# Peptides against a protein of PDB entry 5Z08, part 73

Target 1, 168 residues: chain A of PDB entry 5Z08
Amino acid sequence: RQKDEWAKKTSSLMKQLDWFIGEHLGAMLAAEELGGPVVGELMEIDPDDLSAGFNAHGKLKKATSQPDLDRRQRRIDDIWGPQDEQGQAHKRKRGADEALAASAEMRDLIEQLMNKLVEAGGDNSATYVEIPRESAAARFLVRSKVAMFHPNDARRLRLVDFGRDLDD
Target 2, 222 residues: chain B of PDB entry 5Z08
Amino acid sequence: GLPRLIDAIEEASKIPAKRRQTPIKPTIEKLTTHLYTHGASPDSLLRLADLLTLRNHLDQASLAAITRNLYPSSTVSDEVVLRFIGALGHGQLKPTLALQALFLRWLVMVYHLLENPGVLGQVYGVLFDLLDTAAIRPQLCHLLALVTRRKHVRPFRIQAILTLSRQTGGDPNLTGLLRVFKNYYPEIIVGDATKGRASAFKHPDPQWRQHLDEIQQRRSEA

## One batch from the design tools (peptide; aimed at target 1 W6, target 2 Q122)

Design b2_p24_4_s1 (made by RFdiffusion4, then SolubleMPNN; from b2_p24_4, 16 letters changed)
Fold by OpenDDE base, seed 5:
Structure b2_p24_4_s1 (fold): chain B 168 residues (1-168), chain C 222 residues (1-222), chain A 24 residues (1-24)
Amino acid sequence: as target 1 above (168 residues)
Amino acid sequence: as target 2 above (222 residues)
Amino acid sequence: EDDLGLLRDQLRKMIEEIAELIAK
């Protein structure tokens, strides 16, 4: 009985989290990954804005390709073919794809963090996930005080133990 | 005297500049001259803190001039400190970020005159949460460097500084604050996260310090 | 700021609730 209620509640919360990531967070994460504003400076980022790219100050770039753009930004600029209707549709699609990719990365990261928490069985040292890169997703979780990097290794991320770490 | 000058400025601050019968600038100049010569008493500091932190019709240049001449003749009360802390952050009712930076700089320069330095420790969280605001970060880090004690150096704050340091490309002020944290927790790795030079948090204005000392010395002789 | 705070708080609450459930 208690296990079934736990499973249902966990499933419900995960669905809510997935919705939140997909509907709100994904576009903002994608913007940050593309050199845009840090997640939360702009709460509503239109996928169309993602296609325009961002300058070094996190402002939307006008269509002029500056050479120092990160590879991801170059890919967005490469999608900015001529402003024909087809080009706009491709831009919108790519902005949506980047938001989807960012959403997937966040979901995967959360899932890994949760899985490690389960596997650790209360051993905080075993709760770390190895991250291949410092993503916008990882940074957001840390800024949100949901996750922490290992003090000595920024490639290791864990969930904050809300039960133990707040009382110490 | 100083109270009468403050009275005149308080009344003028309620009225838009275009509707004032008399220019306020001459009164501001008299105030700043008085402050430079004699400093401000605790009571005058509180009144001036209200003028500086509350939304009114005073121009930014006048507010900045008052702040630059805000020499305490005695101590700085908790109430004065809390007025300036309450004025920090984003909001239409808050002072400009440029003025907030001057307030933080002022708090750094008068830190040794606080009646209760512990008051800043009580609002440590409020100060810390503003570190993402680039315009005030240099002075904020300096103030936090003075205020930080072992009780403030929590894992989540260590991580927050490390993260913000990475996001800012290794802001030297954040690196400086991390070095302060490392004094309490030697195991904190500062170097790998921050390729940059750490700020030494030197006194922001040696001439202002010297003049403050002269004003404070006159109090001890009286 | 308020909206981001709300977003962060919502995310935190959801993750906290999940983490609490996992830790049980």
Scores: peptide ipSAE 0.107, ipTM 0.322, DockQ to the pose 0.264
OpenDDE base, seeds 1, 2, 3, 4: peptide ipSAE 0.101, 0.145, 0.046, 0.128; ipTM 0.433, 0.505, 0.289, 0.363; seeds 2, 4 fail the geometry check

Design b2_p24_4_s2 (made by RFdiffusion4, then SolubleMPNN; from b2_p24_4, 15 letters changed)
Fold by OpenDDE base, seed 5:
Structure b2_p24_4_s2 (fold): chain B 168 residues (1-168), chain C 222 residues (1-222), chain A 24 residues (1-24)
Amino acid sequence: as target 1 above (168 residues)
Amino acid sequence: as target 2 above (222 residues)
Amino acid sequence: MDDLGDAMDQLRLMIEQIMEAIAR
């Protein structure tokens, strides 16, 4: 009975996290991977800003002076509006695909980190996941103080053990 | 029924107001009337939370009207709560601060119906860090007053409230929250900044409460 | 049971931190 309640709670939390990643975080991470602003440093990246591309300095290419209202409407249209012209459809599809890819990467990384934490049985040295690259997902987890790199190996990432650090 | 009304609004929310073949306002009015009469099931609450928190083509007046009539017929799930919490703060994708204030007010009014009140305690830091946002501070302080437990009353948060209270000229909501903190740690020196009037965190809408109770009673009889 | 409890607590804290980072 208690185990079933725990399983339900875990499943619920995972669903919530999955939703959050898919609906919000994935697009922002995709932006960062595409040379957009770093998640958490800059205001929420407009998906339209993703489609406009970034300059060599990570700043949005100044798309033309459409009034702020038109940008907001375009953003909403980009999220929910009918695909007008074929070219915008392709850019939107690409942006959506990148957001899905970033979401999948984040989910997989979290899953690996959690699995290693469980497998380690309290041995902090065994909790490291090897990451193939320093992805936006990995960087975000570190910036969020959710994960830490190994001090000597930036390819090894572990969850921060919040249980121990709160008692010290 | 309610699911079909939500379906129609979800579809309409994908289309700019100028491109809609039919006005959405009559459907919103039907929805709000239904919500006022029957409340929303957990499943309907989740769908409505998405409509309220996700960026779509619904106008602010419609979103506010839905929020004001968002009576739960049953409990409020953690998922619904987290949708509203995730919608808080600054950002272009986030709802307006005015709508966020309505969400916080709603959470205060339905706090006793949460399936797991502890979920708000888990996101306490997120809520607390938004106290600098003046537009949502009154409702945020009220929610925090309900959620705060001894584990949340940390020295850095005490200092943060004291600092913000000084910066705001003694916001009565911050003073009210600090009194809640003092209940857990009586030794908290509430400096001269707290000699001011504190909010009592009274129920935001007694009529809404009464109507919610009527909706909840019908469920217990069914 | 303890290990699952710890994992859930960790996940909750992760969600909190992620949400906090986005809210900043």
Scores: peptide ipSAE 0.029, ipTM 0.323, DockQ to the pose 0.053
OpenDDE base, seeds 1, 2, 3, 4: peptide ipSAE 0.029, 0.097, 0.029, 0.032; ipTM 0.294, 0.326, 0.250, 0.469; seeds 2, 4 fail the geometry check

Design b2_p24_4_s3 (made by RFdiffusion4, then SolubleMPNN; from b2_p24_4, 16 letters changed)
Fold by OpenDDE base, seed 4:
Structure b2_p24_4_s3 (fold): chain B 168 residues (1-168), chain C 222 residues (1-222), chain A 24 residues (1-24)
Amino acid sequence: as target 1 above (168 residues)
Amino acid sequence: as target 2 above (222 residues)
Amino acid sequence: MDDWGDLQDTLRLMIEEIMEALAK
C-alpha cells in the first residue's frame, strides 16, 4: 500500500517535472544554446523568437534595426538554413525543434543523474554521469545546485544528494 | 578590513616603488591573506580588477599574488569581467601577457559565479580575435570552450581556427576548441591539421576550486 | 533577478522531492 502510494507520488512528480521542463525551461535552454540569454534572464521565450536569433548582446533580434549583424547571420543562415519560401515556417519549426531538443536533453540528463544516484547505493564514485558536452542543461543543473561536476573531470556530473547533506 | 587594505594599495600604486615611504609587500600579504580567508565582495572585486588591469606602479609579483587569491565571496559583475577582458591583448598600457593568462584562468575558474555569463558571449569576438596570441591561447581556448554557443560557431571562425591550427602545428587547445565547435556542427571537418591530442579543458586548479567552494558556502549560510 | 532564482529553486525542489520519494 505505501509502496504504491510512493510510486504514484513519484509518477505525479515526474509528470510535473516534465511539464516544467517542457513549458518553461526548454525554450530558455534552447536560447542559451543558440547564444541567447542565460536561463532565467529572459522569461517566456517563444520558439518563434528562437528562430529570429539573438544579437551579439544575447537579445532577440528585432527584425528592423541592426542590418550588418543580420547580414552575417543571414549568410550563415543562408548556408545552414533552407533557402526557399518555406523559410519562415522552417525557422519557426527550427525554433520549436530546438526547444524540444533542449527539453529532451534536460530530461534525459536528469533521468540519468537520478538513476545513477539510486544505483550507486551510497558509493559516491559510482554516481557520476558522463556527459558528452557541457550543455545549457548541465550548466543550469549546476547553477541550480542540483548537480555537481567531478572536481577533476568536467565530463562527469553527479546529482547532489540532498538526503546525506542533512545527516553529516 | 579589506576596503582599507585596498585603499592602501591604491595609494601605493600611484607611486613608483623607489619613492614609496613604506614597502607595499606587507600590505599585499595582508590583502592576499584576507582574500584567501574571506574572499572579495563585488565592490572589492571591482576595485581589485582596476588595480590589476590599469597601468600603475605595482610590481608583477604583487599583481600575480592578488590574482591568484582573487576569490569572489559572492557573484562577479559584468563590470569586473569587462575590466579583465579590456586588459587583454597587445599594448603598452595593457598588463603583461603572463598576467593576462592569469586573468583568463581566473575567469575560467569563476565562470559559474558570473552574474551574467552572457557578457562573455557578447565579447566573444574580442576573445576569439586574440587566439593568435600564443602566450594566452591555452587559457583563452579554455574560456572560449565555456563561452561558445551555436551562434558563435560561424564559418569564418571555423576557418580561422583551422588556419591557426595549421600555423601552430596543431595546438591541442585549438583542437579542443574545434571539438567544441563540432559539438554544434558535426559536419565540421577537423582536418589533418588537428592531428593531435585535444585539450580536455580540465579545471586549472582543483585546490583553488575547493577553496572557492568553501568561501561560497559561507555566503549561503549567512 | 527574482525570476531566475525562482526557476532554479523550483527545479531543485522538484528534484529533491522526487529523490525523496524514490528513496522511500
Scores: peptide ipSAE 0.230, ipTM 0.367, DockQ to the pose 0.233
OpenDDE base, seeds 1, 2, 3, 5: peptide ipSAE 0.222, 0.225, 0.210, 0.222; ipTM 0.381, 0.368, 0.348, 0.362; seed 5 fails the geometry check

Design b2_p24_4_s4 (made by RFdiffusion4, then SolubleMPNN; from b2_p24_4, 17 letters changed)
Fold by OpenDDE base, seed 3:
Structure b2_p24_4_s4 (fold): chain B 168 residues (1-168), chain C 222 residues (1-222), chain A 24 residues (1-24)
Amino acid sequence: as target 1 above (168 residues)
Amino acid sequence: as target 2 above (222 residues)
Amino acid sequence: MDDYGEAQDQLRQMIEQIAELLAK
């Protein structure tokens, strides 16, 4: 009985979270990845203000950044590149695609964090998820006090243990 | 007044320079003169932050001139801070690295006027991850030196700075930041490559500070 | 088992609070 109630509550929470991520958070996370405002508990962000896109002429020197960061940045650059008439429709579509990608990244990250928490069986050292990069999703969870980085490794993220008093 | 000048610049920013019927430079000069004399209110500061951080058709010289005269008449909100932080890094949509360096310099100079200095601590990771960007590193290290608390001094960040310091041949700004870290953890061994000259992170512009103080004092008397 | 349920409830409350803040 308790296990079934827990499973139902978890399922309900995940559905609510999926809705929240899809309807609200994904666009904001995409905007943060795009160089928009940082989303957190302290910010009353009007979602309508986040829709303002960026323009063309800065010569990107190819810094050898990690290929995945470069791909997302290229996607960003492609989304908000020069508004030719064909560019606005592509811009909206690409903005939507980035919001979807950010939503998927957040969902996957939360799922991994939850799975590791369950698998660890109370071993806090085993609750860390390896993240490929510090994403807007990861930063959001940390700002929201939902997750924390490993003290010795920023590539490791875990859920906050809410059972420990914050005062220790 | 200032709002009308911002309105005119916002409208002009939507139009390519070659298609503008009137030169924007006189309006920019009026704006910068007004900012120098009176500073920017919180509302005006937010609007100007949007003009500076969002891509528009304003020229780099105009954006730089506005940034150099961006004196707050009061406090700086979290929203304004986050506009500037969001503008940092590589990207076609982001401001030039030269302009980003000016934004970081501005944040250093107005740090004491932030409504919530903790907001920079919340985005510490974002700032820290940009240390590899040489063009903004001096101002970024200075800002991080102000923002860093014990909670930010993590072993992975210590190692990251040490590694980057070796790779850069001992950048004095990185050495300066490591000294800030060492204040929290004295056991941090600054390797031989970091025994060089460290930046003292002095105020970037004493004259700008003095003028800011004069603007701020006029508000306290009103 | 109880500690994990409590953590999830707290996570839910936090997410709900965030959702309320963003829906304003």
Scores: peptide ipSAE 0.038, ipTM 0.246, DockQ to the pose 0.040
OpenDDE base, seeds 1, 2, 4, 5: peptide ipSAE 0.123, 0.125, 0.039, 0.111; ipTM 0.301, 0.383, 0.336, 0.279; seeds 1, 2, 4, 5 fail the geometry check

Design b2_p24_5 (made by RFdiffusion4)
Pose (drawn by RFdiffusion4):
Structure b2_p24_5 (pose): chain A 102 residues (1-31, 98-168), chain B 214 residues (1-190, 199-222), chain P 24 residues (1-24)
Amino acid sequence: RQKDEWAKKTSSLMKQLDWFIGEHLGAMLAAEALAASAEMRDLIEQLMNKLVEAGGDNSATYVEIPRESAAARFLVRSKVAMFHPNDARRLRLVDFGRDLDD
Amino acid sequence: GLPRLIDAIEEASKIPAKRRQTPIKPTIEKLTTHLYTHGASPDSLLRLADLLTLRNHLDQASLAAITRNLYPSSTVSDEVVLRFIGALGHGQLKPTLALQALFLRWLVMVYHLLENPGVLGQVYGVLFDLLDTAAIRPQLCHLLALVTRRKHVRPFRIQAILTLSRQTGGDPNLTGLLRVFKNYYPEIIVSAFKHPDPQWRQHLDEIQQRRSEA
Amino acid sequence: LATARRRYRNLREISQRLAFHLTD
């Protein structure tokens, strides 16, 4: 099957993203850098792991967030995540993976 | 003769205007004239794109003059296209929004000359996520309309464009893009973009006809 | 396979958007 390539590509791309977060983004968020990188990654991992866990239930894809988390603000500003309209302490990913003809 | 002019513009591009031993306006005009007559080669286009995209000491009027006369001889590379895509939106590294509108207008006018038109499809999200920026929205919509293929019409983009249409009170450029979306998915709830400058299109065609000569 | 493809698409879009909007 062609499955593990879609796995190989994802494990490779995950590493490239973590490198980018650690080397470039965490430092930008500080303005410590190491702390910002760890929390951004944890948040993205939590965000992605849940989006698929819901499959069809669009309502269950919110994660709890500290009040003034800069990581969520950046993710929302970059249009990779969205706050819940009723309150801003829960967050979801934009669902890039969903496709009509997937 | 053209590379020499670019070499001069590149050096003047590195120092402030008042510290220049010569006024640059005469040299910018020579470049503009040469580009009008002969077009820009693939390599010259790349160098000009760097001058238009990176932060330097060139003034707005000179950059706009260059952009307006950026008729390609032959083809347009991915290297050139991506530099203009990377120049879009807000940020300290990026050019003015006015120049960005000119770059987007230019990409529409040279869309048929890209060596790899699919490259715009690879950055489709980058173009799309910038629709909120009103200063460049009309030109973005026209380019996105040419670039949209079925694989790009995803539910999250359908919803985002509908929300933006409602919040802006109905931008006709957004509804034009939604029309293109509906061509791929008619299930969607319901300006046919014309060429932005016909004279420029005509002048480009004249310059491009030299490719048939040998 | 469908889940793997969705994970890949999510990562690709995130990567491009994070890298592009970092300069904002």

Design b2_p24_5_s1 (made by RFdiffusion4, then SolubleMPNN; from b2_p24_5, 17 letters changed)
Fold by OpenDDE base, seed 5:
Structure b2_p24_5_s1 (fold): chain B 168 residues (1-168), chain C 222 residues (1-222), chain A 24 residues (1-24)
Amino acid sequence: as target 1 above (168 residues)
Amino acid sequence: as target 2 above (222 residues)
Amino acid sequence: EEEWAKKLKTLEEIYQRLTYRADD
């Protein structure tokens, strides 16, 4: 009975986390990978917004070309701005693919980090997950204080031990 | 040989200087002389990277002396690179910023000997996020200038450099890095806030380079 | 039971930290 309640609560929370990663965070991470804002700036990024390009501040180009935007911003906008309709469709597809990839990477990283923590049995040296690259997902986990890099190996991440922070 | 010298220094590094039975300085001098004469193998480089990056009881002068004589006799592995990258930034367990600057300088000077130059590109974000740290910025900008590819030149990074350049009063190293970005995207306007002299990112130590070339040449003949 | 409680607490903390940082 108690085990079943714990299992149910865990399953419910996993579903909430999966939704948050898939529907909200994934697009934001994809935007960061595409040169948009760093996740942790207050922007809900719609996958469709990934196609519009980002200004120098990482903000979505709103269609209202304010004429007085610094000539710099216009040129950055020309580089990253919407090209022709075909170019926009390709950018939208790429944005969607990147959002899916970022979501999958984040889910996989969280799962691996949790599994390694359980497998290590308290050995901090065994809690590290090897990452193939520094990704927006990995950076976000570190920025969120969910994970940390190995002090001597930037390819190794571990979950922050949330239990020890309460007893110190 | 070099492995035995490293063994002795590793053991001494575990013990506070006041509790050592034997002074470590003579052993460090032997190590640095050996490194200057013969360079370090990949295995020795890894051990030395651990010694330089892990918190131990070695003094800063000894660590700096080892770093200044850290000539690779061969290639530099990804693992060695990642030890030095992992040692960057702020934290109680991190090396001093002065030592981190020497590590970055070393990475610049051995960049052409990396087994996989792409490894630095994979940790580009980690390096880039440290640009606000003034003490390491000159060497960090130089390393980033070598590492930067089109995939790294993103709008948010362009803006971050521009913002930091304004905040620093136009640091020539940041202007130099922005010029590297402009090579990939010519449309980037380096505005008036960057009217300062851009760094040319010249080799930081021509004598060190010449000596490295001599060590590397001896390997190709053996 | 203790392992499940630890797992749930870990997930809760992950969720809270991720959501907080996404809204910043």
Scores: peptide ipSAE 0.468, ipTM 0.428, DockQ to the pose 0.236
OpenDDE base, seeds 1, 2, 3, 4: peptide ipSAE 0.431, 0.432, 0.435, 0.463; ipTM 0.739, 0.751, 0.756, 0.440; seed 3 fails the geometry check

Design b2_p24_5_s2 (made by RFdiffusion4, then SolubleMPNN; from b2_p24_5, 17 letters changed)
Fold by OpenDDE base, seed 3:
Structure b2_p24_5_s2 (fold): chain B 168 residues (1-168), chain C 222 residues (1-222), chain A 24 residues (1-24)
Amino acid sequence: as target 1 above (168 residues)
Amino acid sequence: as target 2 above (222 residues)
Amino acid sequence: EKEWAEKTKTLEEIYQRLSYRAGD
């Protein structure tokens, strides 16, 4: 009885998490990867600072050299510029494909992180997952305090051990 | 009365300052004077919490002035508490960190008037995860020191405080919070993190407390 | 039983943290 209740609750939570990732989070992560707003950060963006642009880390680019402004303006114009109906359809499709990819990456990363935590059997050194890149998904997990990077290696990510108790 | 003042401010909050037909400052001053004299009922507190926490066209000085005069005349509901907690963090729709610090300070000062102090324990994780935000950390640690129970003292949270304490060079507020944790589990190995100066989490404003007590006493006599 | 409870608690914490940060 109790085991079945926990299994049902776990299944319900997994479905809710999968839905949340697919329907909400994936699109936001895809936007971040494309140089949009950082998910869950204060964009206290001064409108004047919006003109300076964002670096690959979502930080305001210093208003350095004209060429980077032109490239970003071109990218903004390429994202938001008046395109014909075919160009808009291609952009919408690309955005949908990127959202699906970001959703899949987040799901896979959470699964790997959970599996490694279980496999480690309490050894924190064995809980790290190797990530191929610092993705928007990986960064968001860290910002959300769900995961932590290895102090000396940003390619290694681990789940926070929420399950451990002091009374255990 | 207070409801009419809130109505006027709510309507003004929908309009950019440059497009308002009348200056809002005199109405804000009337509101803050009324709050200082009489406090706010639970219903008025909820409406004011929405004005303070939801994105609108009110200026930061007005929002801060309302927050500094937000004396409850009675109790503080869970709904009011949750409005302020929901306004914390780094979202685009969130209030400024300066205003969030004032909200946390307010929650500390009215903690004894909460209808259900347990509501803060339910959102403990949300509060705890904001400890890396330097601008709100002093007030956040003070609130957490009041809210912390044995169930909240977990290994991952101990490690998080220890890590953040090292990164901040031993913030006295974090040291104070870690001492609160150690009161529940004396066996916690905190190393050198507790040897430093710790905050005593004294009441943030004794004058504000005294004035609140005067407002609360008038209700018991009526 | 303990393993299922730990898994459930972990999923609850993940979901709550992600949803809160994303603005749900």
Scores: peptide ipSAE 0.522, ipTM 0.796, DockQ to the pose 0.634
OpenDDE base, seeds 1, 2, 4, 5: peptide ipSAE 0.512, 0.511, 0.505, 0.520; ipTM 0.790, 0.788, 0.789, 0.795; seed 4 fails the geometry check

Design b2_p24_5_s3 (made by RFdiffusion4, then SolubleMPNN; from b2_p24_5, 16 letters changed)
Fold by OpenDDE base, seed 5:
Structure b2_p24_5_s3 (fold): chain B 168 residues (1-168), chain C 222 residues (1-222), chain A 24 residues (1-24)
Amino acid sequence: as target 1 above (168 residues)
Amino acid sequence: as target 2 above (222 residues)
Amino acid sequence: IKEWAEKTKTLEEIFQRLSYHAGD
């Protein structure tokens, strides 16, 4: 009975988390990866302001026609620039694909972090997951105080041990 | 009355200061005077919490003045509390850290008037994770000192405070919070982090408290 | 039972933190 209640609660929370990642967080993470605002620092940027693109600090660039648009700015302009109906459809599709990819990355990363914490059996040195890159997902987990980087290696990430009790 | 003043400020808050036909400052002064004299009802508190926490075109001085005069005439609802908690942290849509510090100070000063003090315990993690934000840390530690229960004292939180205490050179507010934790678990090895000067978490404004008590007494007589 | 409780608590903390920091 009690085990089944915990299992049901766990399943419910996983579904809620999966929904939250897929329907809300994934799009914001994708925007950050594309050089948009940092997740949780999202200005209600007017869609018109979004079209102006973001600087390297995630701040709205003034639409200065400067030709040396860095590779990120070109990508933003390619996503948000004035395009014909076909171009807009392609941009929307690309945005959706990036949101799906970011959602999948976040889900996978959380799963790996949780699994590694369980496998480590209390050895903090064994709790680290190796990440291929500093993604928006990884950064967001750290900002959210869900995970921590290894002090000497930014490619290693561990889950915060929320489960440990002092009465244990 | 207070509702009409709030209506006028809400409408003005939608318009950039440069585009307003009338200056808002006289209306803010009327509002703050009314709040100082009579306090705010639960309904008025909610509306004012929205004005204070949501991004609008009100200036920081006006927002700070409202917050400093935000005397509850009655209780403080969970909804009002959650509006202020939601406004905390880093973000371009969030209030300034200076205003957030005023909100946290307000929550400390009205803590005894909360309809459900347990609501802050439910968002304990949110509050705790903001301890690295230096600008709000003093008020945040004070609020956490009031809110902390045995269930909140967890190994990862102890380690987080210890780490942050080392990084800050022993912030007295963090030392104070560690002492609160140690009251629930005397066996916690906090090392030298508790040997330093700790904040006593005294009431932030005794005059504000006295004035609040006067407003609250008028309600009990009515 | 302990493992399921720990997993549940972990997921609750993760969800709460992610939701709050995302602006929900």
Scores: peptide ipSAE 0.558, ipTM 0.811, DockQ to the pose 0.686
OpenDDE base, seeds 1, 2, 3, 4: peptide ipSAE 0.558, 0.552, 0.556, 0.558; ipTM 0.809, 0.807, 0.804, 0.811

